# Peptides against a protein of PDB entry 1IK9: the designs that were tried, part 134

Target 1, 211 residues: chain A of PDB entry 1IK9
Amino acid sequence: MERKISRIHLVSEPSITHFLQVSWEKTLESGFVITLTDGHSAWTGTVSESEISQEADDMAMEKGKYVGELRKALLSGAGPADVYTFNFSKESCYFFFEKNLKDVSFRLGSFNLEKVENPAEVIRELICYCLDTIAENQAKNEHLQKENERLLRDWNDVQGRFEKCVSAKEALETDLYKRFILVLNEKKTKIRSLHNKLLNAAQEREKDIKQ
Target 2, 207 residues: chain A of PDB entry 1IK9 as posed
Amino acid sequence: MERKISRIHLVSEPSITHFLQVSWEKTLESGFVITLTDGHSAWTGTVSESEISQEADDMAMEKGKYVGELRKALLSADVYTFNFSKESAYFFFEKNLKDVSFRLGSFNLEKVENPAEVIRELIAYALDTIAENQAKNEHLQKENERLLRDWNDVQGRFEKAVSAKEALETDLYKRFILVLNEKKTKIRSLHNKLLNAAQEREKDIKQ
Target 3, 195 residues: chain B of PDB entry 1IK9 as posed
Amino acid sequence: MERKISRIHLVSEPSITHFLQVSWEKTLESGFVITLTDGHSAWTGTVSESEISQEADDMAMEKGKYVGELRKALLSVYTFNFSKESAYFFFEKNLKDVSFRLGSFNLEKVENPAEVIRELIAYALDTIAENQAKNEHLQKENERLLRDWNDVQGRFEKAVSAKEALETDLYKRFILVLNEKKTKIRSLHNKLLNA

## One batch from the design tools (peptide; made by RFdiffusion4, then SolubleMPNN)

Design b2_p18_8_s3 (from b2_p18_8, 11 letters changed)
Fold by OpenDDE base, seed 5:
Structure b2_p18_8_s3 (fold): chain B 211 residues (1-211), chain C 211 residues (1-211), chain A 18 residues (1-18)
Amino acid sequence: as target 1 above (211 residues)
Amino acid sequence: as target 1 above (211 residues)
Amino acid sequence: ELEEVKKEHEKLLSEPVF
């Protein structure tokens, strides 16, 4: 089962933060359980896949698009731009919500809820779920932090090896060329010396022929 | 202000999860506000630095050690080994907790609480704080995840550059030695040729003298 | 012979020292 809890403000009670819990199996389109609380009372309703399909058809909206709007409204609250307006009557237990666009507001959905007999149990379970989610997220944060520290060490190690490899390549090239020049110049000097000996021998032979 | 919320079980009500909130400024030893709730009722008390000091003195415990045990009890709940036992009387509003060791249980502290007139406000604020903490931890998780993905890309980039640098160093060394051998062999061949010319010239001069 | 050795010697002297 998946769950999302959000804060909402009701049009009738804008000074009192309400909490909207939605619970579903795999996909929101297969149906969900909605729970509303003010921290004292709670109200619950079950919405079936058939009701979601009927509401999409009544709105003349494609089902996937409708479920996408339901997801934005119910799982995110008003959103960062107050795009969704929530209404609830405690007398009728009727919950409905609207999408507000610049020039148009339209009802996106409505649900009949039932008052929970033991709201304290629902509130305790909701707080438990929040505390579990905090603990799971903290453990994930600690894991990701340790992994970041590992990756940073591994990066610094490879970077330092790379810099040493670059410097060692340049030093090797420079050293090999210096050694090469020394040996080449020695061979050139030996060639010049042998040529001088050959020239002297040829000059001596030319003197011996000329008596 | 710092805050911690934990789940506890009361000895008198072991089937009902209670929530213990502790709020403090900078350090727990400077005093704190304690709030207990069952999701229907709430109780609050303020504990001063002087009361913490007095309780440490009455226990004949060093203040830093006492505050360390307070922190473990109140900020962690029972702990993973049920080391702390919590007791509360709704009639007297008296809260106390014990540390359980193998052969010894001792009272670690006690506080007078007051029943909150509007528990729904305290419960709503507690749920709000949990939802804010979830959102903050989610944002931190997303940031750390993106940073991990960055560091992994940077590591792969440097690793690939390092492997190319190693291969390029080995290839350079091999190529430079091959080129060096070719030029050296050419100069050695020229030296051998000049030595042969010098030997022939000396042999011809010896013939001309015998003739 | 001597003139060929002289030309080869001048060529070797003109080779740059690296």
Scores: peptide ipSAE 0.031, ipTM 0.826, DockQ to the pose 0.553
Fold by OpenDDE base, seed 4:
Structure b2_p18_8_s3 (fold): chain B 211 residues (1-211), chain C 211 residues (1-211), chain A 18 residues (1-18)
Amino acid sequence: as target 1 above (211 residues)
Amino acid sequence: as target 1 above (211 residues)
Amino acid sequence: ELEEVKKEHEKLLSEPVF
């Protein structure tokens, strides 16, 4: 079961924050339980898959698109742009919400709710769920933070090894070239010395032929 | 202002989860506001720094140690070992809590609370705080997750560069040695050829002298 | 012979020292 609690403002009571709890099994499309509370009273209703399908048909909206609008309205509240407006009558227990477009508002959905006999139990359970969610999110946060710190250490270690490898490559190249030049120059000097000896020997032989 | 909400069970009402809200400025030592709710009624009290000091003195406990016990009791509830027991009289509005040790229980603190006239407002504000805390923790978790994904990419990139650097170092060393060996062998061959020419010239000269 | 040795010697003298 998935659950979402959002803050909403009712058109009838805009100064009083209401809480809209929606609970569903796997998808909102399969139906959901809606609970509304003002922190004193609570109202609940079950919305079936058939009611969702009927509301989509009545709107001439494709079911997946309609469920997408339900998800935005009911799981996020009004949203940052007041795109969804919520209405509730405490007398009739009739809950409805509208989508506000630029030039038109239309009813997106409507539900009959029932007043909960013991609203304190619903409120306590709602607060418990919030506190559990906080604890779970804190534990996830601490885990991600520790993992972040681990990854940063591992990155620094590899970076430091990489920099040492670059420096060691450059040092090796420089040392090898220096050593090669020394040995090559020694061999060139020896070749020059041997050529001088050959030239001298050839000049002496040419002198001996010339008596 | 810091704030903590915890679940507690009252000895008088063990079947009804109560919520203990504690709010304080910077440290619990400087005083705090305590709010108790059962989801229908709420009770609040202000505890001053002087009352905390007096309770510590009355217990013959060092203030820092006492505040440490207050923090464990009031910010964490009973804890996983039922070390703290909470008592509240709705008639007297007297709240007290005990620390349970192996062989002794002692009163850790006691506060006079006042019944809140509009408990729904306190409950709504408490739920709002929980929802805000959930949203903030979710945003932190999403941020840490993205940062972990970034650090993992950066680690893989540096690791791949490091491996390429190692391979490039080994390849460079091997190539340089091969090239150096070729050039050195050419110079050695030239030196040997020049020595053979010198030896032949010396042998011919020795033959010409014996003739 | 002597001219070849002279030519090879001049070539070796012209080689840069590294």
Scores: peptide ipSAE 0.035, ipTM 0.826, DockQ to the pose 0.557
Fold by OpenDDE base, seed 3:
Structure b2_p18_8_s3 (fold): chain B 211 residues (1-211), chain C 211 residues (1-211), chain A 18 residues (1-18)
Amino acid sequence: as target 1 above (211 residues)
Amino acid sequence: as target 1 above (211 residues)
Amino acid sequence: ELEEVKKEHEKLLSEPVF
């Protein structure tokens, strides 16, 4: 089961932060449970997949688009600059919300809620869920931090090996050229010596022919 | 201001999760505000640095050790295997907690709390703090995840450059040896040719002397 | 002389071609 808790402001009680809990299985389209609380009272309602489909049809809105608007309204709260307005009557237990566009507001959905007899239990469970979520998120943060520190070490190790490899390549090239020049110079010296011996032998033979 | 909310079980009401909020400035030693709630009622008390010092002295415990035990009790809840036991009388508003050792329990601290007249406001503010903490931790997780992905890319890039450098070093060595062998073989061929010319010249001179 | 040049030539021929 997935859950989201949002803070909302009711048009009737704008000075009092209310909390809107939405709980669902896999997708909001499959239906959800909505719970409203002011920290003293709580109200709950169940919305079925058929009701979501009917509300989309009544609005003449494509179901996927409608569910997308429900998700923004119910899981994100008012959004940036009060795009969604929430209304609740404690007397009728009727909850409805509107989308505010520049020149028009329209009702996006409405639900009948039931007053919870034991609101303290709902509030305690809501706080428990928040504390569990905090602990889970802290554990994820600690894990990601340790992984980042590992990746940074591994990067530094490979970087240092890469720099050593570059330097070793340049040193190898330089050393091989130096060794090759030495061997080539020895062979050039031997070639010069053999040419001088050949020249001397030819000069002696020319001297022996001239007696 | 720092804050921690913990779930606790009271000895008098073990079936009802209570929430213990502790709020302090920089260090718990400088004093703190303690708030207890069951999701319907709330109770608050202020503990000064002087009261913490007095409780440490009354226990004949070193202050830093005592504050360390307070931190474990009040910020972590019961701990592993109910090391701390919490007691609260709603009638007297007296809160106390014990440390359970194998063969002895001892009182670690006690506080007089006051019943909050508007518990709904305290509960709403507690839920707001939980939601803010969730949002902040989510933003930190998203940041760390993006940094992890960056570090992994940077590691792969350097690793790929390192492997290319290793291969290029081996290829360079092989190519230089091949080129050097070609030039050396040319010089060896020239040396052989010059020796053959010298041998022929010596054989012709020996023929001319015998003739 | 000619025998020394022959020995030096044989030594040069015995050097492996790389």
Scores: peptide ipSAE 0.024, ipTM 0.825, DockQ to the pose 0.582
Fold by OpenDDE base, seed 2:
Structure b2_p18_8_s3 (fold): chain B 211 residues (1-211), chain C 211 residues (1-211), chain A 18 residues (1-18)
Amino acid sequence: as target 1 above (211 residues)
Amino acid sequence: as target 1 above (211 residues)
Amino acid sequence: ELEEVKKEHEKLLSEPVF
């Protein structure tokens, strides 16, 4: 089961933060359970896949698009733009919400809720779920932080090895050129020495022919 | 102000999860506010720095060690080892907790609480704090995940540059050796040719002298 | 022969020393 808790403000009680829990299996389209609480009372309703399909048809909205709007209204919390207005009657237990567009507001959904006999149990379970979610997210944060620190060390190690490889390539090139210049100069000196010997021998022969 | 909410089980009501909120400024040693709730009723107490110091002295415990034990009891939640036992009387509003060691249990602290007149407000604020903490931790998780993905890309890029640098160093060394061997062999061939010319010139001179 | 050796010698003397 998946669950999301969001803060909502009811038009009837705008000064009292309410909490909207939605629980579903894999997909919100298959139906969901909605729980509303003010921290003293709680109300719960079940919405079936058939009711979601019927509301989408009555709205002349494609089911996947309608479920996408339900997800924004019921799971996102009121985003900073008050795009969704929530209404609840404690007497009728009728919950409905509207999408407010620039030029028109329309009812997006409506649910009959039932008052929970033991609201304290629902509130305790809701707080437990919040605390479990905090603990899981903290453990994930600590894991990701340790992995970031590992990746940063590994990056620094490879970067330092890369810089050493660049420097070692330049040093190797410089050393090879120096060594080869020395050997080439030795061979050039030997060639010059042998040419001088040939020149001297040829000059001596020319003297011997001239008697 | 810092805050921690933990689940506790009271000896008097072991089947009902209670929530213990502790709120403090910078250091738990400077004093704290404790709030207990069962999701229906709430109780709050204030513990001063002087009370913490007095309890540490009465226990013959060093204040920093005592505050360290308070932090474990009041902020960690009951760790999986039930090391801390919590007691509360709803009639006297007296809260106390014990540290259970293998051979001895001792009272670690005791607080007088006051019943909150509007428990729903305390519960709503507690749920709000949990939801804010979840949102902050989720944003931090998404940030750390994006940073991990960045660091992994940067590592792969440097690793690939390092491998190319190693291969380029080996290729440079091989190319330099090949080029220098060709030039050295050319100079060796010229030296051999000049030696043969010298040998022939010496042999011709020896013929001319015998003649 | 001598003139060829002289020309080759001048060429070798003109080769830059590295």
Scores: peptide ipSAE 0.035, ipTM 0.827, DockQ to the pose 0.560

Design b2_p18_8_s4 (from b2_p18_8, 11 letters changed)
Fold by OpenDDE base, seed 2:
Structure b2_p18_8_s4 (fold): chain B 211 residues (1-211), chain C 211 residues (1-211), chain A 18 residues (1-18)
Amino acid sequence: as target 1 above (211 residues)
Amino acid sequence: as target 1 above (211 residues)
Amino acid sequence: DLEEVEKEHKELEEEPVF
């Protein structure tokens, strides 16, 4: 089962933060359980896949698009944009919400809720779920932090090896050129020495021919 | 103000999960506010720095060590080890907790609480704090995940540059050796040619003298 | 012969030392 808790403000009670819990299996389209609480009382309702399909048909909206709007309204927590207006009557237990567009507001959904006999159990379970979610997210944060510290070390290690490789390549090139210049200059000196000997021998032969 | 919420079990009501909120400024040593709730009722008390100092003195414990034990008892949430036993009387509003060691249990602290007139406000504020903490931790998780993905890319990039540098170093060495061997062999061939010319000139001069 | 050796010698003297 998946769950999301959001805070909402009711048009009838704007000074009292309410909490909206939605629970579902795999997809919101298959139906969901909705719970509303004010921290003293709780109200719960079940919405079936058939009701979701009927509401989509009544609105002439494609089911996947309608479920996408339900997900934004019921799961996202009211973002800073009051795009969704929530209403609840404690007397009738009728919950409904509207999507506010520029020129028109329309009812996106309506649910009959039932007052929970033991709201304290629902509230305790809701707080437990919040604390469990905090613990899971903290454990994930600690894991990701350690992994980032590992990746940063590994990056520094390979960066340092890369810089050493660059420097070692430049040093190798310089050393090889120096060694080869020395050997080449030795061979050039030997060639010059042999030419001088050849020139001297040729000049001596020319003297011997000229007596 | 810092805050921590933990779930606890009371010896008197082990079937009902209670929530213990502790709120403090900078350090627990300067005093704290403690709130207990069962999801229906709430009880709050204030513990002063003077009370903490007196309890440490009465136990003959160094204040920093005592505050360290308070932090474990009141903030860590009961880890799976039932090292701390919590007791509360709703009639007297007396809250106390004991540390269980192998051979001895001792009272670590005791507080007089007051029943809150509007527990729903305390419960709503507690749920709001949990939801805010979830949102902050989710934002931190998303940031750390993106940073992890960045560090992994940066590591792969420098690793690939390092491997290219190693291969380029080996290729440079091989290319330099090949070029220098060619030039050296050319100079060796010229030396051999000059030696042959010198030998021939010496042989001709020896013929001219014998003739 | 001599002129060719003198020419090769001049070319080697003009060859830059590395």
Scores: peptide ipSAE 0.035, ipTM 0.831, DockQ to the pose 0.559
Fold by OpenDDE base, seed 1:
Structure b2_p18_8_s4 (fold): chain B 211 residues (1-211), chain C 211 residues (1-211), chain A 18 residues (1-18)
Amino acid sequence: as target 1 above (211 residues)
Amino acid sequence: as target 1 above (211 residues)
Amino acid sequence: DLEEVEKEHKELEEEPVF
């Protein structure tokens, strides 16, 4: 089961932060349980897939688009606070919410809720879920931090090996060329010496023929 | 101000999860505010640095060690649940907690609390803090995840450059040696040819002198 | 001398082909 808790402000009680819990299975489209609380009282309702479909049809909106708007309204909490307006009557237990566009506000959905007999249990369960979520997120943060530290070490190791490889390549090239030039110059000197010996021998032979 | 919320079970009400909030400035040793709630009622008390010092002295415990035990008891929540026992009287508003060792249990501390007139406000503020902490931890998780993805990309880039550098070094060495051998063999062949010419010229001159 | 040229020639023939 997926769950989201959000802070909302009711039009009727703007000074009192309310909490809207939505819980669902797999997709919000399959229906959801909505719970509203002010930290003293709680109200719960179940919204079926058929009710979601009916509201989409009544709005002449495609169901996937409608569910997308429901997700924004009910799960974002503090979106830009002014886009979704929440209304609740404690007398009728009627909950409705509106989308406020620049020139038009329209009702996005409405639900009948029931007052919970034991609101303390709902509030305790809600706080438990928050504390569990904090613990899970902390464990994930610690894991990601350790992984970042590992990846940074591994990056620094490979970077240092790469820099050494570059320097070693340049040093190898320079050394090989220096050695090559020395050996080539030796062989060139030997060739020059042999050519001079051959030239002298030919010049002496030409003198001996000319007595 | 630092804060920690923990689930606790009271010895008197083991079936009802209670929440223990502790809030302090910089160090728990400087004093703290303790808040207890069952999701319907709330109780708050302020514990001063002087009270902490007095409890440490009465226990004949070094203050830093005592504060270390307070931190474990009051901030860990679900440590191994059996190590710290929490007691609260709703009638007297007296809160005390014990450390359970294998052979001995002892009172670690005790506080007088006051019943909050508006528990809903305390509960709303507690839920708000939980939701803020969830949002902060989610933002941190998203940041760490993006940083991990960056570090992994950077690691893969440097690793690929390193492997190319290794292969390029080996290829350079092999190519330079092949070229060097070819040029050396050309020079050796030229030296051999010049020696053969010199030998033939010397043999012809020796024949001309014997004639 | 002829002997020195013959010796240098033999040393050049014995130089390993690298």
Scores: peptide ipSAE 0.037, ipTM 0.830, DockQ to the pose 0.517
Fold by OpenDDE base, seed 3:
Structure b2_p18_8_s4 (fold): chain B 211 residues (1-211), chain C 211 residues (1-211), chain A 18 residues (1-18)
Amino acid sequence: as target 1 above (211 residues)
Amino acid sequence: as target 1 above (211 residues)
Amino acid sequence: DLEEVEKEHKELEEEPVF
């Protein structure tokens, strides 16, 4: 089961932050449980997949697009631009929300909620879920931090080995060329010396033929 | 200001999870505000640095050790081993907690709390803080995840460059030696040819002298 | 014979020393 809690402001009570909890199985499209609280009272309702489908049809909206708008409204709250307006009557237990566009506002959805007899249990469970979520997120953050520190060490180690390999390649090339030049020059000197000996021997033989 | 919320169980109401909020400036030693709630009622008290010092002295405990035990009790709750027992009288508004050791339990601290007139405000603010903490931890988690993915890419890139550099060094050494052997063998062949020409010239001159 | 050796000798003396 997935769960999201968001803070909302009701048009009737704009100074009192309300909390909207939505819980669902796999996808919001399959239905959800909605819970509203002001920190003293709580109200709950269940919305089925069939009700969501009927509301999409009544709005003449494609189901996937409608569920996408429900997801934005109910799981993100008003959003940073107050695009969604929430209304709740404590007397009728009727909850509805509107999407506010530049030139038009329209009802996006409406639910009949039931007042919870023991709101303290709902509030305690909601706080427990928040604390559990904080603990899980802290453990994930500590794990990711340690892994980032490991990856940074491993990167520095291979970078340092790479730089040493580059320098060692350049040094090897330079050393091999220097050694080759020394051996080659020794062989060139020996070739020149042998040619001088041949020239002298040929000149002596030509003198011996000329008596 | 730092803040920690923990879940606790009261000895008087072991089936009802209570929430203990502690808020302090820089260090718990400088004093703190404590808030207790059951999701319906709330109670608040302020503990000064002087009260903490007096309680440490009355217990004959070193202040830093005492504050360390306060931190474990009040910021971690009972802990995984139920080492701390919490007691609260809703009638007297008297809160106290005990440390349970194998052979002894002793009072670690006690506070007079005051019942909050509007507990819904305290509960709403507590839920707001939990939601803000979740959002901040999610943003940190997303940042660390993206940085982890970056570091892993950068590691793979430098590792692949390092492997190519190692192979290129070995290939360079092998190629340079092959080229050097070819040129060196050519010069050795020329030296051998010149020695044979000198030997023949010397043998011909020795024939001309005998003839 | 002598002229060929003198030619090879001149070519080797003209080879640049590295």
Scores: peptide ipSAE 0.032, ipTM 0.831, DockQ to the pose 0.511
Fold by OpenDDE base, seed 5:
Structure b2_p18_8_s4 (fold): chain B 211 residues (1-211), chain C 211 residues (1-211), chain A 18 residues (1-18)
Amino acid sequence: as target 1 above (211 residues)
Amino acid sequence: as target 1 above (211 residues)
Amino acid sequence: DLEEVEKEHKELEEEPVF
């Protein structure tokens, strides 16, 4: 079961924060349970897939688009202020909400709720779910923090090895060329010395032939 | 102001989860506000620094150690089950808690609470704080996840550069030595050729002198 | 012989020193 709790303000009671809980299995399209509370009273309703389909048809909206709008209204909590307006009658237990566009407001959905006999159980379970979610998110935060510290250490190790490899490549190239030049110049000097000896020998032979 | 909400079970009502809220400024030692709720009723008390000091003295416990035990009892929520036992009388509004060790249980603290007139406000504010904490923790999780993905990309980039640098160093060394050997062998061949020419010239001159 | 050795000598003196 998936669950989302959002904070809402009712048009009739704008000074009193209400909490809207939506619970569903796999997809919101398959139906959901809606719960409203003011921290003292609670109201619950079940919305079926057939009711969602009927409401989409009555609105002349494609079902997937309608469910997408329901998801934004009922699950977004922190959506931009004023895009969705929520209304509830404690007398009729009728809940409805509107989408406010620039030039047009329209009813997006409406549900009949039932007053819960023991609201304290629903409120306690809601607080429990919030505390469990906080604990899970804290554990995830601590895990991600440790992973980030690990990845930073691993990055610094490889970076330090890379810098040493670059410097070692440049030093190797420089050292090999210096050693190569020294040995090559020694061989060039030996070649020149042998040529001078050969030239002198040839010049002496030409003198000996000319007597 | 710092705040912690914990889930507790009362000895008198073990089937009904209660919520213990503790709120303080900077340090728990300076005093705190304690709030108990069952999701229908709420009870609040203020504990001063002087009361904490007096309770530590009455227990013959060092103040810092006593505050450390208060912190574990009142703020830990998810401490190992059964280490702390909580008691509350709705009639007297008297709250007390015990520390259970293997062979000894002792009263760790006791507070007089007052019944809140409008528990729904306290419950709504408590749920709001939980939802705000969830949102903050979600934002932190998303940030840490993005940092993790960044650090992983940066690590893979440097690792790939490092592997290329290692391979390039080995290839450079191999290529430089191959080229060096070729040029050195050419110069050695020229030296040998010049020595042979010089030897032949000396042998011819020795023939011409004997002739 | 001498002219060939003088030519080879000149070519080696013109070889750049590294």
Scores: peptide ipSAE 0.034, ipTM 0.831, DockQ to the pose 0.568

